# Peptides against a protein of PDB entry 3V4L: the designs that were tried, part 175

Target 1, 386 residues: chain A of PDB entry 3V4L
Amino acid sequence: GQPLAKDKVALLIGNMSYWEHPKLKAPLVDVYELTNLLRQLDFKVVSLLDLTEYEMCNAVDEFLLLLDKGVYGLLYYAGHGYENFGNSFMVPVDAPNPYRSENCLCVQNILKLMQEKETGLNVFLLDMCRKRNDYDDTIPILDALKVTANIVFGYATCQGAEAFEIQHSGLANGIFMKFLKDRLLEDKKITVLLDEVAEDMGKCHLTKGRQALEIRSSLSEKRALTDPVQGAPCSAEALVRNLQWAKAHELPESMCLKFQCGVHIQLGFAAEFSNVMIIYTSIVHKPPEIIMCDAYVTDFPLDLDIDPKHANKGTPEETGSYLVSKDLPKHCLYTRLSSLQKLKEHLIFTVCLSYQYSGLEDTVEEKQEVNVGKPLIAKLDMHRGL

## One batch from the design tools (peptide; made by RFdiffusion4, then SolubleMPNN)

Design b2_p19_4_s3 (from b2_p19_4, 10 letters changed)
Fold by OpenDDE base, seed 1:
Structure b2_p19_4_s3 (fold): chain B 386 residues (1-386), chain A 19 residues (1-19)
Amino acid sequence: as target 1 above (386 residues)
Amino acid sequence: KELEEIEELKKKGLIVPMS
């Protein structure tokens, strides 16, 4: 019969905004497009941008809690990385220069933990360099991996080689995702699918002799990303997994705020990623005596590191939100919260209405505090380990 | 040609190694 997945769970990490390393751009588009494709494949996807070491560890731990016997686990990483002695290291955004293994997440350690969950399939898609880091002489003593025959690695590059981002003037995929996305929905054994992606990359003149996809697999069964999820969640663990995933994707409800002047504002929320939310405000009612009015959001929690210069923009694109802008309502002010994983408390902020009456030169302000609880990934309390 | 273009792109910081 066709193989069944007990469930399908994916963690996608895209690191771009490095503190001590060159900034990347492709991970933004790659994580977004891969999220949409994996959702079409009935994956529960957690998508995270710009994680610190601590935040990456917590994201992996939360991902491992979603894994269980017969669950398909997919880890995608796009960012800086290296490979020493066949061990792949993902570099967090806060990693020092030079980085070492102690500052990075070892993929083979994650694989060990995934094997303890008795997963049905383990897929690693690593869009990072595999060049040796000469500043890290650490030989990790990895415990012997169990022979589970359910492991697939897709490396964006060959062993000891660099992976490259091509920074165009616009948003573009990384090289690996450019070819992967065209085949990801195919009903093929995952190793066959990746082999076809490797052939497509090999035909590209830009990648020829620089970047080649490498597949490492022990997969003995015909498992595909298209494999259907086993029906109704019959186990308490499957219910918990579904609830945990749902919590990590719960947006605040849209609010209608009423001000004393008679202005009504709609406050809305949209998810770009599991840790990235767009807040938008629109004037839905204005008394005719008010000639001009704007609704600003301000007084965000300090943990979110919101620069007021990037808040309350007339377009989503001016906030750095290029991907979801088509799905957003028009004629709003937009604010992008890009670090929801840092939120320790409820998201409390102020909506400030600035307005002018006909025949008065002075602007009037009214303020309302809004508490939207913990949005998206902030519900997972990734900070509980401190 | 293509190799030279990519070396120029690398020199311009338009190709970023993910290392």
Scores: peptide ipSAE 0.286, ipTM 0.730, DockQ to the pose 0.501; fails the geometry check
Fold by OpenDDE base, seed 5:
Structure b2_p19_4_s3 (fold): chain B 386 residues (1-386), chain A 19 residues (1-19)
Amino acid sequence: as target 1 above (386 residues)
Amino acid sequence: KELEEIEELKKKGLIVPMS
């Protein structure tokens, strides 16, 4: 019969905004496009941008809680990285310069933990450098990996080589994702699909002699990303997994706020990533005696590090939201919350209405506090452990 | 040509290593 996945779960991490390292751009587009493709493949996708070491550890731990016997697990990482002695290290955005293994996440440690879950398929897609870090002299004594089948690594580059992004004037995919996205939906064994991606990359003049896809596999079965999910969740574990995933993807409901002056505001929410939400406000009713009115969002939790200068923009693009701007309502004020993983408490903020009456020079302000609970990834409470 | 174009892109900082 066709192989069945008990469920399909993916964690996608894109690190770009490094503190002590060169900033990247491709991971933004790559994580977004891969998220949409994996959703079409019935994956439960958690997509995260710009994680610290602590936040990456928690994201991996939450991902491992979604894994179980016969579940398909996919980890994608795009960012800085290195490889020492066959161990791959993902570099968090807060990593020092130079970074060491103690500042980074070892992919083979994650693989060990995935193998303990008896997963039906483990796929690692690593869009990072595999160059040796000469500042890291640690030989991680990795415990012997269990001899389990159904592991696949797709490395964006070969051992000891660099991976590159090409920064254009606009948004563009990274080199690996450019070729991967064109084949990802094909009903093929995952190793055959990745081999075809390697051939396509090998024909590209930009990558030839610089970056080549390496496939490492113990996949003894015919498994594909297209393999259907086993029907309705009959197990308690499947129900828990579905509830845990649903928590990480629940947006606040849109609200209609009514002010004393008779102005009505629509407040709406959109997900760009699991840790990135756009808030938008629009005036839906204005009394004729009010000549001018604007609705601002303010007083965000300090944990979100929201600069008011970047809030309440006339376009999504002015917030740094280029990918979801087509799906957003027009003629709003937009605010991008890019660090929802930092939110410890409920998202409470103020909607401030500033308005002017006909024949009065003075502006009047009315304020309403809004509590939207824990949106998206903030529901996982990734801070439980500090 | 292609090698020169890429050396020029590297000099412009348009090619970033992910190392």
Scores: peptide ipSAE 0.292, ipTM 0.733, DockQ to the pose 0.515
Fold by OpenDDE base, seed 2:
Structure b2_p19_4_s3 (fold): chain B 386 residues (1-386), chain A 19 residues (1-19)
Amino acid sequence: as target 1 above (386 residues)
Amino acid sequence: KELEEIEELKKKGLIVPMS
């Protein structure tokens, strides 16, 4: 019979905004496009950008809580990385230069933990370098992996080779995702799908002799990303998993704020990623005696590190939101909260209405505090370990 | 030729290694 997944869960991490390393760009588009494709495949997707070591550890821990017997687990990582002694290390954005294994997440440790969950399929898609880090002489004593015939690695490059992004002036995929996205929805065994992606990459003149997809697999069964989720009555664990995922993806409801002057503001929220939210404000009603009015958001929690100079932009693109801008209402002021994983408290902020009456030169301000609770990933309390 | 072009593109920051 066709294999069934008990459930399907994916963690996608894209690290770009490194503190001590070259900034990347491709992970933004790659995580976004992969998220949309995996959602079409009925995956529960957690998509995270720009994680510190601590935040990456917590994201992995929360991902592992979504895994159980017969669940398909997919980890995608795009960012800086290295490979020492067959161990793959994902580099967090706060990693020092040079980085070491103590500053990085070992993929094989994550695999061990996934194997302890008795997962139905373990897929790792690693869009990072596999070059040896000569600054890290640590031989990780990895515990012996269980012999499970359900592991697939797709490496964006060969062992000991570099992976590259091509930084165009516009939004572009990384090399691996460019080819992966065209095949990902195919109803094929995941190793066959990745082999076709490898062939497509091998035809590209930009990648020839530079970057080739490597597939490492123990997968003995015909498992595909298209395999249907088992529709039988959800175990209590499956219900908890569904609720946990839903909680991590709950947006605040749109609000209509009414000011004393009679101006009405719509406050709306959009998810770009599990840790990235756009706030938008629009004037939906204005008394005729008010000639000008603008609605600014301010007084964000300090944990979010929001620069006011980057808030309240006339376009989503000016906030750095290029991917969801088509789905956003027009003629708003936009603010991008890119670090929701850092939120320890409720998202409380001020909506400031600045307005002018006809025949008065003085600008008047009214303020309203808004509490939207913990949006998206902030509901998981990824900080509870400190 | 192709390797030199890559090294020039690397120097221009148009190709970033993920290492």
Scores: peptide ipSAE 0.299, ipTM 0.734, DockQ to the pose 0.427
Fold by OpenDDE base, seed 4:
Structure b2_p19_4_s3 (fold): chain B 386 residues (1-386), chain A 19 residues (1-19)
Amino acid sequence: as target 1 above (386 residues)
Amino acid sequence: KELEEIEELKKKGLIVPMS
């Protein structure tokens, strides 16, 4: 019969906004597009951008809590990275220059922990360099992996080679994701699918002689990303996993705020990623005596590091939200919260209505405090221990 | 040739190594 997954869970990490390293752009698009494709494949997807070392460790720990016997686990990473002695290291955004293994996450350690969960399939898709880091002579003593015969690595480049981002003037996929996305929905054994992606990449003149997909696998079964999830959650653990994932993806409900002047504001929320939310405000009712009014959001928690210069924009794109802008309501003010993983407390902020009456020169302000609890990934308390 | 073209594209900031 066709293999069945007990469940399917994916963690996607895209690191771009490095402190001490060149900034990337492709991980934004790649994580977003891969999220949408994996959702069509019935994966529970956690999608995270711009994680520190500590935040990456916590994201992996939370991902491992979603894994259990016979669950398909997929880890995708796009960002800076290196490979020393066959160990792959993902570089966090706060990594020093030069970075070392102590500043990075070892993929083989994650694989070990996934094997302890008795997963049905372990897929790693690594869109990073595999060049040796000459500043790190440490050989991590990794425990011996179990022989599970359910492991697939798709590396965006060959061993000892660089992976490249091609920065166009617009949003573009990375080289690996450009070819992967066209085949990801195919009902094929995952190693066959990746081999076809490797052939497609090999036909591209831009990648020829520069970057080639490498597949490493120990996969004894005909497992595909299309493999159906086993029916209704049969175990308490499966129910807990479903609730934990749902908790991490719960948006705040849209609110209608009423001000004393008779202005009504719609406050809405949209998820771009598991740690990125757009807040939008719109005027839904205005008394005719009010000639101008705007609804600004302000007084955010300091942990979110919101620059007021990037808040309350007339377009989603001006906030840095280029991907979900088509799905957002028009004629709002938009604010992008890109670091929800940093939120230790409830998201409390102020809605400030600035308005002017006909025939008065002075602007009037009314304020309302809004508590939306812990949105999206902030419900997982990824900062537990700081 | 191909390596020289990569280095030219790197110098133009059109190719960023993910290393």
Scores: peptide ipSAE 0.282, ipTM 0.729, DockQ to the pose 0.405; fails the geometry check

Design b2_p19_4_s4 (from b2_p19_4, 11 letters changed)
Fold by OpenDDE base, seed 4:
Structure b2_p19_4_s4 (fold): chain B 386 residues (1-386), chain A 19 residues (1-19)
Amino acid sequence: as target 1 above (386 residues)
Amino acid sequence: DELKEIEELKKKGLIVPMS
């Protein structure tokens, strides 16, 4: 019969905004598009941008809590990375220059932990360099992996080679995701699918002689990303997993705020990623005596590091939100919260209404505090212990 | 020379190595 997954869970990490390394752009688009494709494949997807070492460790730990016997686990990473002695290291955004293994996450350690969960399939898609880091002479003593015959690595480049981002003037996929996205929904054994992606990449004149997909696999069964999830959660563990994932993806409810002047504001929320939320405000009712009226959001928790210069924009794009802008209401003020993983407390902020009456020169302000609890990934408490 | 073309594209900031 067709293999069944007990469940399907994916962690997608895109690191771009490095402190001490060149900034990337492709991981934004790649994580977003892959999230949408994996959701069509009935994956529970956690999608995270711009994680520190500590935040990456916690994201992996939370991902491992979603894994269990017969669950399909997929880890995607796009960002800086290296490979020493066949060990792949993902570079966090706070990694020093030069970085070392002590500053990075070892993919083979994650694989070990996934094998302890008795997963049905382990897929790693690594869109990073595999060049040796000559500043890191550490040989990680990894415990011996179990012989599970359910492992697939898709490396965006060959061993010892660089992976490249081609920075166009606009948003574009990375090289690997450009070809992967066209085949990801095909009902094929995952190794066959990746081999076809490798052939498609090999036909591209831009990548020829520069970057080639490498597939490493120990996969004894005909498992596909299209494999159906085994029906309604029949175990307590499956219910807990579903609740944990749902908790990490719960948006705040849209609110209608009423001000004393008779202005009504709609406050709305949209998820771009599991750690990235757009807040938008719109004037839904204005008394005719009020000639000008704007609704600003302010007084965010310091942990979110919100620059007021990037808040309350007339377009989603001016906040740095280019992907979800089509799905957002028009004629709002938009604010992008890009670091929800940093939120230790409830998201409390102020809605400030600035308005002017006809025939008065002075602007009037009214303020309302809003508590939306812990949105999205902030419910997982990824900062427990700092 | 594909290596020279990569180096020229790197110098233009059109190709960023993910290393």
Scores: peptide ipSAE 0.283, ipTM 0.730, DockQ to the pose 0.427; fails the geometry check
Fold by OpenDDE base, seed 2:
Structure b2_p19_4_s4 (fold): chain B 386 residues (1-386), chain A 19 residues (1-19)
Amino acid sequence: as target 1 above (386 residues)
Amino acid sequence: DELKEIEELKKKGLIVPMS
């Protein structure tokens, strides 16, 4: 019979906005597109952008809580990275320059922890460099891995080689994701699928002799990302996992705010990623005596580090949201909250209505405080160790 | 020639190593 997954869980991390390293762009598109594809494959996807070391550790811990016996686990990482002594290190956005293993997450340590969960399949897709870091000669003493015969690594590049992002003027995939996305939905053994992706990359003139997909696998069974999830949650643990994932992906409900002047505002929320939410405001009713009226969001929690200059934009794209803009209502003001993982408290903010009456020169302001609780990933309290 | 094109793209900062 076709193998069954007890469940399917993916953690996708895209690091771009490095503090001390060159900024990347491709991880934005790559994480987004991969999220949509894995959702079509019935994966529970946690998608996170721009994580610090601490936030990456917590994201991995929360991911490991979603893993159990016979669960398919997929970790995707796009960002800066290196490989020392066959160990892959993912570089957090707050990593110093030069970074060391102590500032980075070791993928093989994550694999060890996944093996302790008795997972049905462990897939690592690593869109990062595999060049040695000459600033870190630390040989990590990894404990002996269990022989589980269910491990697949897809490396975007060969051992000791660089992976590259091609920064076009527009949104573009990274090289690896460009080819992976075309095959990811195929009902094939994951190693066969990745081999076909490797062949496609090998035909590309841009990648030829520079970046080649490497597959490392112990996978003895015919397992595919298309393998169906076992229908009913058969265990209390499976129910808890489903509830935890659902909790981490719950958006605030849209609100209709009514101001004393008779203006009505719709406040809406959209998820771009598990840690990235767009707030949008629209004027749904305006009395005719009000000639100008704008609804701004302000007074965000300091933990979110929201620059007011980037808030309340006339387009999603002006906030840095290029992916979900088609699904958003038009004619709003848009604010992108890109760091929901940092939220320690409830998301409380002010909706400020600025308006002008016909025949009055002065603008009038009305304010309403809005509490939307903990949106998306903020419900997991990824900061519980600070 | 493809090598030159990518060196030119690197010089333009259009190719960023993910290292």
Scores: peptide ipSAE 0.296, ipTM 0.737, DockQ to the pose 0.490
Fold by OpenDDE base, seed 5:
Structure b2_p19_4_s4 (fold): chain B 386 residues (1-386), chain A 19 residues (1-19)
Amino acid sequence: as target 1 above (386 residues)
Amino acid sequence: DELKEIEELKKKGLIVPMS
């Protein structure tokens, strides 16, 4: 029969905004496009941008809680990285310069933990450099990986080679994702699909002799990303997994705020990523006696590190949101919350209405506090260890 | 020619290694 997945879970990490390293751009588009493709493949996708070491560890731990016997697990990483002695290290955004293994996440340690879950398929897609870090002399004593089948690595480059992004003036995919996205929906064994991606990448003049896809596999079965999910979750474990995923993807409900002056504001929420939410406000009713009226969101939790200069923009693009702009309502004020993983408490903020009456020079202000609970990834309480 | 174009792109900071 066709192989069945018990469930499908993906963690996608895109690190771009490094503190001590060159900033990247491609991971934004790559994580977004891969998220949409994996959702079409019935994956439960957690998509995270710009994680610290601690946040990456917690994201991996939460991902591992979603894994179980016969579940398909996919980890994608795009960012800085290195490889020492066949161990791949993902570099967090807060990593020092130079970074060491103690500042980074070892992919083979994650693989060990995934193997303990008896997963039906483990896919690692690593869009990072595999160059040796000469500042890291640590020889990881990797415990012997269990001899488990059904592991696939897709490395964006060969061992000891660099991976590159090409920074255009606009949004563009990274080199690996550019070829991967065109084939990802094909009903093929995952190793055959990745081999075809390697051939397509090998035909590109930009990558030829610089970057080549390497496939490392112990996949003994015919498994595909297209393999159907086993029907309704009948197990307690499947129900828990569905509830955990649903918590990480629950947006606040859209609400209508009524002010004393009779102005009505629509407040809405959109997910760009699991840790990135856009708040938008629009005036849906204004009394005719009010000549000017603006609604601002203010007083965000300090943990989110929101600069008020970047809040309440007339376009999504002015907030740095280029990908979801087409799906957002027009003629709003937009605020992008890019670090929801840092939220320890409920998202409480103020909607401030500033308005002027006809024939009065003075501006009047009314404020309403809004509590939207823990949106998206903030429901997983990734900070419970601090 | 392609190598020169890439050296020019590297000099412009348009090619970033992910290392």
Scores: peptide ipSAE 0.290, ipTM 0.736, DockQ to the pose 0.486; fails the geometry check
Fold by OpenDDE base, seed 1:
Structure b2_p19_4_s4 (fold): chain B 386 residues (1-386), chain A 19 residues (1-19)
Amino acid sequence: as target 1 above (386 residues)
Amino acid sequence: DELKEIEELKKKGLIVPMS
């Protein structure tokens, strides 16, 4: 019979906004497009951008809690990285320069922990460099991996080679994702699918002699990303997993705010990623005596590092939200919250209505505080480990 | 030629190694 997955869970991490390293752009598009494809494949996807070491550790721990016997686990990483002695290290955005293994997440350690969960399939898609880090002489003593015969690595590049981002004038995929996305929905054994991706990359003149996909697998069964999820959650663990994933993707409900001047504002929320939310405000009713009015959001929690210069934009694109802009309502003011993983408390902020009456030069302000609880990934309390 | 083009693109920040 066709193999069944007990469930399918993916963690996607895209690191771009490095503090001490060159900034990347492709991980934004790559994580977004891969999220949409994996959702079409019935994966429960957690998508995270720009994680610190601590936040990456917590994201991996939460991902491991979603894994269980016969669950398909997929980890995708796009960002800076290195490989020492066959160990792959993902570089967090707060990593020092030079970085060391102590500042990075070892993929083989994550694999060990995934094997303890008795997963049905373990897929690692690593869109990072595999060049040796000469500043890290640490030889990880890895415990012997169990012989589970269910492991697949797709490396964006060969051992000891660099992976490259090509920065175009617009949004573009990384090299690996460009080819992966075209085949990801195919009903093929995952190693066969990745081999076809490798052939497609090998035909491209841009990648030829620069970057080649490497596949490392012990996969003994015909497992595909298209394998159907086993029917209704029959275990308490499957129900908990579904609830945890649902919590991590729960948006605040849209609100209608009424001001004393008679202006009504709609406040709405959209998810770009599990840790990235767009807030949008629109004027839904304005008394005729009010000639001008705008609804600004302000007074965000300090933990979110919201620059007021990037808040309350007339377009989603001006906030840095290029991907979900088509799905957003038009004629709003938009604010992008890009670090929801940092939120320790409830998301409390102020909606400030600035307005002008006909025949009065003075601008009037009314303010209303809004509490939307913990949106998206902030519900997982990724900070509770301190 | 291709290697020089890569180096020029790297110098221009148009190709960023993910290292």
Scores: peptide ipSAE 0.281, ipTM 0.723, DockQ to the pose 0.434; fails the geometry check

